# Peptides against a protein of PDB entry 3HTU, part 6

Target 1, 75 residues: chain A of PDB entry 3HTU
Amino acid sequence: RRPEEWGKLIYQWVSRSGQNNSVFTLYELTNGEDTEDEEFHGLDEATLLRALQALQQEHKAEIITVSDGRGVKFF

## One batch from the design tools (peptide; made by RFdiffusion4, then SolubleMPNN)

Design b1_p9_4_s3 (from b1_p9_4, 6 letters changed)
Fold by OpenDDE base, seed 2:
Structure b1_p9_4_s3 (fold): chain B 75 residues (1-75), chain A 9 residues (1-9)
Amino acid sequence: as target 1 above (75 residues)
Amino acid sequence: DLEEKIKKL
């Protein structure tokens, strides 16, 4: 899958699970308990980041970068 | 932790 395709799957999960406007760490998205049954569970962080960047271009997500970590807010 | 910190932003 391309990063954009991963982004679509991730956003679909966010929307269907009612997680819009929620904030996740990148690790939480791919390694957390809430996504254990999702196709993108275990996705490498580099590909995840590209997927989220694609969503960010569509104003569906905002990647939060702080000095000691990263997260993402979905819209 | 980091998770709580980020979610509070």
Scores: peptide ipSAE 0.347, ipTM 0.860, DockQ to the pose 0.207
Fold by OpenDDE base, seed 4:
Structure b1_p9_4_s3 (fold): chain B 75 residues (1-75), chain A 9 residues (1-9)
Amino acid sequence: as target 1 above (75 residues)
Amino acid sequence: DLEEKIKKL
């Protein structure tokens, strides 16, 4: 899959799951319990980042970088 | 904690 295709899958999960909190760490998106049954579970962080960057271009996500890590806010 | 820090942003 291309990063854009991964982004689509991730956003579909976000949109359909009705999450109360739309902010995630990169780790919990691909390694967390809530996404354990999703196709993108276990996705490498580099590909995940590219997928999220594609979503960011579409104004569907915002990647947050702090001193000790990264996260993402979905819209 | 990274998770808490990010969620507060």
Scores: peptide ipSAE 0.351, ipTM 0.861, DockQ to the pose 0.198
Fold by OpenDDE base, seed 1:
Order: sequence, then C-alpha cells, then structure tokens
Structure b1_p9_4_s3 (fold): chain B 75 residues (1-75), chain A 9 residues (1-9)
Amino acid sequence: as target 1 above (75 residues)
Amino acid sequence: DLEEKIKKL
C-alpha cells in the first residue's frame, strides 16, 4: 500500500469509530489497544508519518510536533 | 505523560 492508501484506512477508522478525542500520539495509532484489530496496527512509524502527511495535505489531519514527541489531530 | 500533553494541545 502507498502512504496515501494507509492514510485513507486510518482516516476511515477515525471517522467510523466516532472517537470522542481526535488527538492521538503516533504510537497510539499503530500500537494502541484501540486499533489492535485494524490493518494499520503495527505499521512502521516512517510509513505512518507519510500517511498522515498525505492526510494533512488534504486538511484532514494536523501533525503535532513537541519537544518530547509527536501526535496527530484529525478533522 | 507525553500522551496527555499532546492531547491537551
């Protein structure tokens, strides 16, 4: 799958799951309990980041970078 | 922790 395709799957999950909190750490998305049964669980962080960057270009996500880590906010 | 910090942004 291309990063854009992963991004689509991730965003579909976010939308369908109706998460009350739209902010995630990168780790939560690929290693968290909430995504354990999703195809993108276990996805490497590099590919995840590219997927999220694709979503960001579409204004569907915002990657948050702080001094001690990264996360993403979905829209 | 980091998770809570980011989620508060």
Scores: peptide ipSAE 0.356, ipTM 0.863, DockQ to the pose 0.199
Fold by OpenDDE base, seed 3:
Structure b1_p9_4_s3 (fold): chain B 75 residues (1-75), chain A 9 residues (1-9)
Amino acid sequence: as target 1 above (75 residues)
Amino acid sequence: DLEEKIKKL
């Protein structure tokens, strides 16, 4: 899959799963309990970042970078 | 609280 295709799958999960929290660390998104059954679980961080950047370009997500880690806010 | 989650990153 291309990064933009991964982004589509991730956003579909976010928008249809009924999640009440729209902010995730990158680790939670691919290694967390909430995504264990998703195709993108275990996705490498480099590919994940490119997928999220594609969503960010579409104004569907915002990547958050702080001194001790990174996360993403979905819209 | 989403704001607190962001602060924990």
Scores: peptide ipSAE 0.322, ipTM 0.851, DockQ to the pose 0.204

Design b1_p9_4_s4 (from b1_p9_4, 7 letters changed)
Fold by OpenDDE base, seed 4:
Structure b1_p9_4_s4 (fold): chain B 75 residues (1-75), chain A 9 residues (1-9)
Amino acid sequence: as target 1 above (75 residues)
Amino acid sequence: SLEEKIKEL
């Protein structure tokens, strides 16, 4: 899958699970309990980041960087 | 934690 395709899958999960406006660390998106049954569980962080960047271009997500890591807010 | 920091932004 291309990063944009992963982004689509991730955003579909966000929307269907009612988690718009939620904030996640990158780790819990791909390694957390809430996404264990999703195709993107276990996705490498580099590909995840590119997927989220694609969503960010569409104004569906905002990647947040702090001193000790990164997260994402979905819209 | 990282999670708490991000959620507080």
Scores: peptide ipSAE 0.359, ipTM 0.850, DockQ to the pose 0.197
Fold by OpenDDE base, seed 2:
Parts: C-alpha cells; sequence; structure tokens
Structure b1_p9_4_s4 (fold): chain B 75 residues (1-75), chain A 9 residues (1-9)
C-alpha cells in the first residue's frame, strides 16, 4: 500500500470509531491496544509518518512535534 | 494543551 492508502485506512478507523479530535502518539496508532485489530497495526513508523503527512495535506490530521516525541491529532 | 495530552498518552 502507498502511504496515501494507509492514511485512508487510518482515517477511516478514526471516523468510524469516533476518535475524531483525538490525539495519539505515533506509537499508539501502530502498537496500541485500540488498534490491535486494524490492518495498520504494526505498520512501520516511517510509513506511518508518510501516511499521516498525506492526511495532513488534506487537513484531516495535524502532526504534532514536541521536544521528546511526535503525535497526531485527527479532525 | 495538545502537548500535555501527547505526553500523557
Amino acid sequence: as target 1 above (75 residues)
Amino acid sequence: SLEEKIKEL
């Protein structure tokens, strides 16, 4: 899958699970309990980041960078 | 804040 395709899957999960406006660390999205049953669980962080960047371009997500890590807020 | 929220996760 292309990053954009992963982004679509991730956002679909966000939407159908009612996680809009929620904040996640990158780790939570691919390794967390809430996404254990999702196709993108276990996705490598590099690909995840590209997927999220694609969503960000569509104004569906905002990648947040802090001093010791990164996260994402979905809209 | 969003930063604090991230740190709490």
Scores: peptide ipSAE 0.343, ipTM 0.851, DockQ to the pose 0.384
Fold by OpenDDE base, seed 1:
Structure b1_p9_4_s4 (fold): chain B 75 residues (1-75), chain A 9 residues (1-9)
Amino acid sequence: as target 1 above (75 residues)
Amino acid sequence: SLEEKIKEL
């Protein structure tokens, strides 16, 4: 899959799950319990980042960088 | 804040 395709799958999950908190760490997206049954679970961080960057270009996500890690906010 | 939310995760 291309990064854009991964991004689509991730965003579909975010939308369908109806989670109140739209902020995630990169780790919990691919390694968390909430995504355990998703195709993108276990996705390497580099590919994940590219997927999120694709979503960011579409204004569907914002990648967040803080001193102790990275995350993403979905819109 | 957004930063605090990230830190809390």
Scores: peptide ipSAE 0.339, ipTM 0.850, DockQ to the pose 0.356
Fold by OpenDDE base, seed 3:
Structure b1_p9_4_s4 (fold): chain B 75 residues (1-75), chain A 9 residues (1-9)
Amino acid sequence: as target 1 above (75 residues)
Amino acid sequence: SLEEKIKEL
């Protein structure tokens, strides 16, 4: 899958699952319990980042970089 | 804040 395709899958999950929080760490998205049944679970962080960057270009996500790591806010 | 939320995850 291309990063854009992964981004689509991720965003579909975000939009369909009715998550209470739209903010995730990158680790949480691919390694967390909430996404265990998703195709993108276990996705390498590099590919995940590219997927999220694609979503960011579409204004569907904002990647947050802090001193302790990275996260993402979905819109 | 957003930063706090990220750090708390």
Scores: peptide ipSAE 0.342, ipTM 0.850, DockQ to the pose 0.378

Design b1_p9_5_s1 (from b1_p9_5, 5 letters changed)
Fold by OpenDDE base, seed 2:
Structure b1_p9_5_s1 (fold): chain B 75 residues (1-75), chain A 9 residues (1-9)
Amino acid sequence: as target 1 above (75 residues)
Amino acid sequence: MDLSKLRPV
């Protein structure tokens, strides 16, 4: 899958689960309990980041970068 | 926004 396709899947999960406006660490998205049954669980962080960047371009997500990590907020 | 969760574990 292309990053954009991953982004679509991730956003679909966010939408279906009613977690819009929620904040996740990148780790939570790919390694967390909440996404264990999702196809993107276990996705490498590099690809995840590109996927989220694609969503960000569509104003569906905002990547949050702090000194010690990154997260994302979905809209 | 509370970003404390982004701190290293």
Scores: peptide ipSAE 0.305, ipTM 0.819, DockQ to the pose 0.282
Fold by OpenDDE base, seed 1:
Structure b1_p9_5_s1 (fold): chain B 75 residues (1-75), chain A 9 residues (1-9)
Amino acid sequence: as target 1 above (75 residues)
Amino acid sequence: MDLSKLRPV
């Protein structure tokens, strides 16, 4: 899958999962319990980042980078 | 992993 295709799958999950919060750490998305049954579980961080960057270009997400890690806010 | 939801300190 291309990064934008991964992004689509991730965003579809976010939209349909009824999450309490729209902010995730990158770790939560690919290694968390909430996504264990998703195809993107276990996705490498580099590919995940590219997927999220594609979503960011569409104004569907904002990648958050802090000194001790990275996350994403979905819109 | 806990990154405090990336909120500023």
Scores: peptide ipSAE 0.335, ipTM 0.826, DockQ to the pose 0.169
Fold by OpenDDE base, seed 4:
Structure b1_p9_5_s1 (fold): chain B 75 residues (1-75), chain A 9 residues (1-9)
Amino acid sequence: as target 1 above (75 residues)
Amino acid sequence: MDLSKLRPV
């Protein structure tokens, strides 16, 4: 899958599960319990980041970068 | 991994 395709899957989960306006660490998205049954569970962080960047271009997400790590807010 | 929900400590 291309990064933007992963982004679509991720956002579909966000929308269907009512997680809009929620904040996740990148780790939670791919390694958390809430996404354990999703296709993107276990996705490598590099690909995840590119997927989220695609969503960010669509104003559907905002990547948050702090000194200790990264996360994302979905809209 | 705990990132304190990306808020400053």
Scores: peptide ipSAE 0.323, ipTM 0.822, DockQ to the pose 0.159
Fold by OpenDDE base, seed 3:
Structure b1_p9_5_s1 (fold): chain B 75 residues (1-75), chain A 9 residues (1-9)
Amino acid sequence: as target 1 above (75 residues)
Amino acid sequence: MDLSKLRPV
């Protein structure tokens, strides 16, 4: 899958999951219990980042970078 | 890793 395709799958999950919090660490998205049944579970962080960057270009996400890691806010 | 700062306290 291309990064844009992964981004679509991730955003679809965000939209349909009914999550109260739209902010996630990158680890939570690919390794968390909440996404265990999703196709993008286990996705490598580099590919995940590219997927989120694609969403960011569409103003559907904002990547948050801190000194010890990264997260994302979905819109 | 503790990335709790990414969320509201």
Scores: peptide ipSAE 0.302, ipTM 0.819, DockQ to the pose 0.104

Design b1_p9_5_s2 (from b1_p9_5, 5 letters changed)
Fold by OpenDDE base, seed 5:
Structure b1_p9_5_s2 (fold): chain B 75 residues (1-75), chain A 9 residues (1-9)
Amino acid sequence: as target 1 above (75 residues)
Amino acid sequence: MDLSSLRPV
């Protein structure tokens, strides 16, 4: 899958589960219990980041990078 | 820093 395709799957999960406007760590998305049944569970960090960047280009997510941590917020 | 181990803000 291409990063934008992964992004679509991730965003579909966010939307279906009502997680819009929620903030996640990258670890939570790919290693958390909440996504164990999702195809993107276990996705490598680099591909995940590219997927989220694709969503960010579509204004569906925002990758938050600050000195004391990073996460992603979905819209 | 490992992005997958980062914490949400």
Scores: peptide ipSAE 0.139, ipTM 0.742, DockQ to the pose 0.219; fails the geometry check
Fold by OpenDDE base, seed 2:
Structure b1_p9_5_s2 (fold): chain B 75 residues (1-75), chain A 9 residues (1-9)
Amino acid sequence: as target 1 above (75 residues)
Amino acid sequence: MDLSSLRPV
């Protein structure tokens, strides 16, 4: 899958589960219990980041990077 | 990078 395709799957989960406006760590998305049944569970960080960046380009997500951590907010 | 070390803002 391309990053954009992963992004689509991730965003679909976010939308269907009512997680819009929620903030996640990258770890929570790929390793959390909430996504254990999702295809993107276990996705490597690099690919995940590219997927989220694709969503960010569509204004569907915002990657939050600060000196002491990172997260992503979905819209 | 350790994913577990990340946290939301």
Scores: peptide ipSAE 0.134, ipTM 0.747, DockQ to the pose 0.228
Fold by OpenDDE base, seed 3:
Structure b1_p9_5_s2 (fold): chain B 75 residues (1-75), chain A 9 residues (1-9)
Amino acid sequence: as target 1 above (75 residues)
Amino acid sequence: MDLSSLRPV
């Protein structure tokens, strides 16, 4: 899958599970219990970031990057 | 990189 396709799957989960306006760590998205049944569970960090960047371009997510970590907020 | 370390401050 392309990053954009992963982004679509991630955002579909966010929408269907009612997680809009929620903030996640990157770990929670791909390694958390809440996403164990999702296709993007276990997705590598690089691909995840590209997927989230694609969503960010669509104003569907905001990647939060600070000196000691990163997260993402979905809209 | 361990994803567990990637978190908002």
Scores: peptide ipSAE 0.142, ipTM 0.739, DockQ to the pose 0.266
Fold by OpenDDE base, seed 4:
Structure b1_p9_5_s2 (fold): chain B 75 residues (1-75), chain A 9 residues (1-9)
Amino acid sequence: as target 1 above (75 residues)
Amino acid sequence: MDLSSLRPV
């Protein structure tokens, strides 16, 4: 899959899962319990970042970097 | 890695 395709899958999960929180660490998205049954679980961070960058270009996400930590806010 | 600041408020 291309990064854009991963981004689509991730955003679909966010939109349809009924999550009440729209801010995630990168680790939570690919290694968290909440996404264990998702196709993108276990996705390498480099590919994840590219996927999120694609969503960011569409104004559907904002990558957050604070100090040495990173996360993402979905819109 | 310190990710505490990224937790939902």
Scores: peptide ipSAE 0.078, ipTM 0.684, DockQ to the pose 0.128

Design b1_p9_5_s3 (from b1_p9_5, 5 letters changed)
Fold by OpenDDE base, seed 4:
Structure b1_p9_5_s3 (fold): chain B 75 residues (1-75), chain A 9 residues (1-9)
Amino acid sequence: as target 1 above (75 residues)
Amino acid sequence: MDLSNLRPV
């Protein structure tokens, strides 16, 4: 799968589970208990980041980087 | 910047 395809799967989960406007760590998305049954569980971090960047281009996510914290928020 | 350590703000 391409990064944008992974992004689609991730966003589908976020939307269907009502997690919009929530902030996640990368770890939570790919290693968390809430996503154990998702295809993107266990996805490597590099590919995950590219997937999220693709979603960001579509205004469906925002990768948050602050001085002492980073996360991703979905819209 | 290293984006490997994303965590809640």
Scores: peptide ipSAE 0.107, ipTM 0.715, DockQ to the pose 0.193; fails the geometry check
Fold by OpenDDE base, seed 5:
Structure b1_p9_5_s3 (fold): chain B 75 residues (1-75), chain A 9 residues (1-9)
Amino acid sequence: as target 1 above (75 residues)
Amino acid sequence: MDLSNLRPV
């Protein structure tokens, strides 16, 4: 799958589960209990980041990068 | 720094 395709799957989960406007760590998305049944569970960090960047280009997510933390907010 | 282990702010 391309990063954009992974992004679509991730956003579909966010939207379907009603978690728009939620903030996640990258770890929560790929290693959390909430996503254990999702295809993107276990996705490598590099691919995940590219997927989220694709969503960010579509204004569906914002990657939060500060000096002491990182995460992603979905819209 | 490992992005997957970082907390959102």
Scores: peptide ipSAE 0.105, ipTM 0.727, DockQ to the pose 0.237
Fold by OpenDDE base, seed 3:
Structure b1_p9_5_s3 (fold): chain B 75 residues (1-75), chain A 9 residues (1-9)
Amino acid sequence: as target 1 above (75 residues)
Amino acid sequence: MDLSNLRPV
C-alpha cells in the first residue's frame, strides 16, 4: 500500500471506531490494544509517518513534534 | 530512538 492508502485506512478507523479522543501517540496507533484488529496495526514507523503526512496535506491530521515526543491530532 | 513510542508532551 502507498502512504496515502494507509492514511485512508487510519482515518477511516478514526472516523468509524467511535473513539472520542482524536489525539494519539504514534505508538497507540500501531501498537495499541484499540487497533489490534486493524490492518495498520504493526505498521512500521517510517510508513506510518508518511501516511500521517499525507493526511496532514489534506488537513485531516496534524503531526505534533516536540523535542521529547511526537503525536498526531485528527480532524 | 523509536519515534512511535514518543508522546506529544
Scores: peptide ipSAE 0.109, ipTM 0.721, DockQ to the pose 0.294
Fold by OpenDDE base, seed 2:
Structure b1_p9_5_s3 (fold): chain B 75 residues (1-75), chain A 9 residues (1-9)
Amino acid sequence: as target 1 above (75 residues)
Amino acid sequence: MDLSNLRPV
């Protein structure tokens, strides 16, 4: 799958589970208990990041980067 | 900045 395709799957999960406006770590998305049944569970971090960046370009996610922390929020 | 270590704000 391409990063954009992974992004689609991730966003679908976020939407279906009603977790829009939640902030996640990369680890939570791919290694958390909440996503154990999702295809993107176990996805490598680099590909995950590219997927999220693709979603960000579509204004469906925001990678929040501050001086002492970072997260991803979905819209 | 390294984007690989995302954590909740």
Scores: peptide ipSAE 0.109, ipTM 0.721, DockQ to the pose 0.176; fails the geometry check

Design b1_p9_5_s4 (from b1_p9_5, 4 letters changed)
Fold by OpenDDE base, seed 1:
Structure b1_p9_5_s4 (fold): chain B 75 residues (1-75), chain A 9 residues (1-9)
Amino acid sequence: as target 1 above (75 residues)
Amino acid sequence: MDPSLLRPV
């Protein structure tokens, strides 16, 4: 899959799951219990980042980079 | 990491 395709799958999950918290660490998205049954579970961080960057271009996400880690906010 | 720490203060 292309990064854009991964982004679509990720955003579909976010939207359909009705998350109370729209902010995730990158680790939670691909390694967390909440996404255990999703196709993108276990996705490498580099590909995940590219997928999220695609969503960011569509104003559907914002990647957050701080000194102690990285996360993403979904809209 | 607690993702809530990434939210604006």
Scores: peptide ipSAE 0.127, ipTM 0.709, DockQ to the pose 0.140; fails the geometry check
Fold by OpenDDE base, seed 5:
Structure b1_p9_5_s4 (fold): chain B 75 residues (1-75), chain A 9 residues (1-9)
Amino acid sequence: as target 1 above (75 residues)
Amino acid sequence: MDPSLLRPV
């Protein structure tokens, strides 16, 4: 799958589960209990980041990168 | 430290 395709799957989960406007760590998305049944569970961080960047281009997510933390907010 | 383990701000 391309990063954009992963992004679509991730955002579909966010939308159908009512997680819009929620904030996640990258770890929570790919290793958390909430996504255990999702295809993107276990996705490597590099690919995940590219997927989220694709969503960010569509204004569906915002990657939060600060000196003491990193995460993503979905819209 | 793995950035994916960092908590969002």
Scores: peptide ipSAE 0.126, ipTM 0.716, DockQ to the pose 0.259
Fold by OpenDDE base, seed 3:
Structure b1_p9_5_s4 (fold): chain B 75 residues (1-75), chain A 9 residues (1-9)
Amino acid sequence: as target 1 above (75 residues)
Amino acid sequence: MDPSLLRPV
């Protein structure tokens, strides 16, 4: 899958599960219990970042980078 | 990291 396709799957989960406006660490998205049944569970962080960047271009997500970690907010 | 720490407080 291309990053944009992963982004679509991730955002579909966000929308269908009512997680809009939620904030996640990148780890929680791909390694957390909440996404264990999702196709993107276990996705490598590099590909995840590209997927989220695609969503960010569409104003559907905002990647948050701080000194002590990274996260993402979905809209 | 606690995601809540990424939100304005």
Scores: peptide ipSAE 0.125, ipTM 0.709, DockQ to the pose 0.138
Fold by OpenDDE base, seed 4:
Structure b1_p9_5_s4 (fold): chain B 75 residues (1-75), chain A 9 residues (1-9)
Amino acid sequence: as target 1 above (75 residues)
Amino acid sequence: MDPSLLRPV
């Protein structure tokens, strides 16, 4: 899958799962319990970042980088 | 990273 395709899958999960929280660490998205049944579980972080960057271009996500770690906010 | 740090106050 291309990064854009991964982004689509990730955003579909965000959109359809009825999540109360729209902010995640990158680790939570691919390694967390909440996504264990998703195709993108276990996705490498480099590919995840490219997927999220594609969503960011569409204003569907914003990647936040801080001194200690990274996260993503979905819209 | 604590996701709560990314949320509005």
Scores: peptide ipSAE 0.119, ipTM 0.701, DockQ to the pose 0.108

Design b1_p9_6_s1 (from b1_p9_6 with K6R)
Fold by OpenDDE base, seed 3:
Structure b1_p9_6_s1 (fold): chain B 75 residues (1-75), chain A 9 residues (1-9)
Amino acid sequence: as target 1 above (75 residues)
Amino acid sequence: PLPVLRSFP
């Protein structure tokens, strides 16, 4: 899958899952229990980041970079 | 690569 395709799957989960939080660590998205049944579970960080960057271009997400890690806020 | 953030305040 292309980054944009992964981004679509991730965003679909965010929008349909009924989750209260729209902010996640990157680890939660690919390694958390909440996404265990999702196709993007286990996705490598590099591909995940590219997927999120694609969503960011569409103003559907904002990547949060801190000194020791990264997270993402979905819109 | 920078490690994935595992906890967010």
Scores: peptide ipSAE 0.062, ipTM 0.713, DockQ to the pose 0.793
Fold by OpenDDE base, seed 1:
Structure b1_p9_6_s1 (fold): chain B 75 residues (1-75), chain A 9 residues (1-9)
Amino acid sequence: as target 1 above (75 residues)
Amino acid sequence: PLPVLRSFP
């Protein structure tokens, strides 16, 4: 899958699970219990970031960068 | 590799 395709799957999960407007650490998305049954669980960090960047371009997410790392807010 | 936030306030 291309990053944008992963982004679509991630956003679909966010939408269907009612997680819009929520903030996640990148770890939570791919390693958290909430996504254990999702295809993107275990997705590598680099691909995850590219997927989220694709969503950001579509104004569906915003990557949050703090001194300690990155998170993401979905809209 | 880009940093990944493990915890958020």
Scores: peptide ipSAE 0.063, ipTM 0.726, DockQ to the pose 0.784; fails the geometry check
Fold by OpenDDE base, seed 2:
Structure b1_p9_6_s1 (fold): chain B 75 residues (1-75), chain A 9 residues (1-9)
Amino acid sequence: as target 1 above (75 residues)
Amino acid sequence: PLPVLRSFP
C-alpha cells in the first residue's frame, strides 16, 4: 500500500471508532491495544509518518512534533 | 469539545 492508502485506512478507523479529536502517539497507532485488529497495526513508523502526512495535507490530521516526542491529532 | 489525550507524550 502507498502511504496515502495507509492514511485512508487509519482515518477510517479513527472515524468509525469515534477517535476524532483524539491525540495519539505514533506508537499507539501501530502498537497499541486499540488497533491490534487493524491492518495498520505493526506498520513501520516511517510509512506511518508518511501516511499521516498525507492526511495532514487533507486537513484530517495534525502531526505534533515537540522536543521530546511526536503525536497526531485527528479531525 | 476538547481533544482527547490518549498518552502523548
Scores: peptide ipSAE 0.058, ipTM 0.682, DockQ to the pose 0.130
Fold by OpenDDE base, seed 4:
Structure b1_p9_6_s1 (fold): chain B 75 residues (1-75), chain A 9 residues (1-9)
Amino acid sequence: as target 1 above (75 residues)
Amino acid sequence: PLPVLRSFP
């Protein structure tokens, strides 16, 4: 899958589960209990970031930086 | 590679 395709899957989960406006660490998205059954669970960090960047281009997410880390807020 | 946030305060 291309990054934007992964982004679509991630956003679909966010939308369907009512997680819009929620903030996640990148770890929570790919390694958290809430996404264990999702196809993107276990996705590598590099691809995840590109996927989220694709969503950011669509104004569906915003990658946020806290200290020395990155998280994401979905809209 | 870009840093990944593992937790929020």
Scores: peptide ipSAE 0.060, ipTM 0.722, DockQ to the pose 0.762

Design b1_p9_6_s2 (from b1_p9_6, 3 letters changed)
Fold by OpenDDE base, seed 5:
Structure b1_p9_6_s2 (fold): chain B 75 residues (1-75), chain A 9 residues (1-9)
Amino acid sequence: as target 1 above (75 residues)
Amino acid sequence: SLPRLYSFP
């Protein structure tokens, strides 16, 4: 899958689970219990980041980078 | 990593 395709799957999960406007760490998206049954669970962080960057271009997400890690807010 | 509740407001 291309990054944009992964982004679509991730955003669909966020939307269907009613978590728009929520913030997640990148780790939670691919390693958390809440996404264990999702196709993107276990996705490498580099690919995840590219997927989120694609969503960011569409104004569907905002990547947050702080000293102790990275996260993302979905809109 | 910490859960989002601890990492972000």
Scores: peptide ipSAE 0.141, ipTM 0.737, DockQ to the pose 0.166
Fold by OpenDDE base, seed 1:
Structure b1_p9_6_s2 (fold): chain B 75 residues (1-75), chain A 9 residues (1-9)
Amino acid sequence: as target 1 above (75 residues)
Amino acid sequence: SLPRLYSFP
């Protein structure tokens, strides 16, 4: 899968679970209990970041990069 | 890494 295809799957999960406007750490998306049954569970962080960057270009997400960690907000 | 409740408001 391409990063943008992963982004689509991730955003679909966010939407189906009603978690738009929520903030996640990158770790939660790929290693959290809430996504254990999702295809993107276990996805490497580098590919995850590229997927989220694709969503950000579509104004569906905002990547948060601070010194004390990274996260993402979905819209 | 930390869960979102600890990392973000």
Scores: peptide ipSAE 0.141, ipTM 0.738, DockQ to the pose 0.177
Fold by OpenDDE base, seed 4:
Structure b1_p9_6_s2 (fold): chain B 75 residues (1-75), chain A 9 residues (1-9)
Amino acid sequence: as target 1 above (75 residues)
Amino acid sequence: SLPRLYSFP
């Protein structure tokens, strides 16, 4: 899958689970208990970041980078 | 686990 395709799957999960406007760490999305049954569970962080960047271009997500960690907010 | 908002970062 391309990063854009991963982004679509991730956003679909966020929307269907009713978690729009919520904030996640990048680790939660691919390693958390809540996504164990999702296709993107276990996705490498580099590909995850590219997927989220694609969503960010569509104004569906905002990547938050700080000195002590990274997260993402979905809209 | 802590709420996501409080676990970041």
Scores: peptide ipSAE 0.141, ipTM 0.733, DockQ to the pose 0.126
Fold by OpenDDE base, seed 3:
Structure b1_p9_6_s2 (fold): chain B 75 residues (1-75), chain A 9 residues (1-9)
Amino acid sequence: as target 1 above (75 residues)
Amino acid sequence: SLPRLYSFP
């Protein structure tokens, strides 16, 4: 899958679960209990980041990069 | 990593 395709799957999950406007750590998205049944669970962080960057370009997400931590807010 | 509740108050 391309990063954009992963982004689509991730955003679909966010929407289906009613978690728009929620903030997640990148770790939660791919390693959290809430996403264990999702195809993107276990996705490597590098690919995840590219997927989120694709969503960010569409104004569907905002990546939060702080010293020693990263997260994302979905819209 | 900490859950969002702790990382992003």
Scores: peptide ipSAE 0.138, ipTM 0.734, DockQ to the pose 0.148

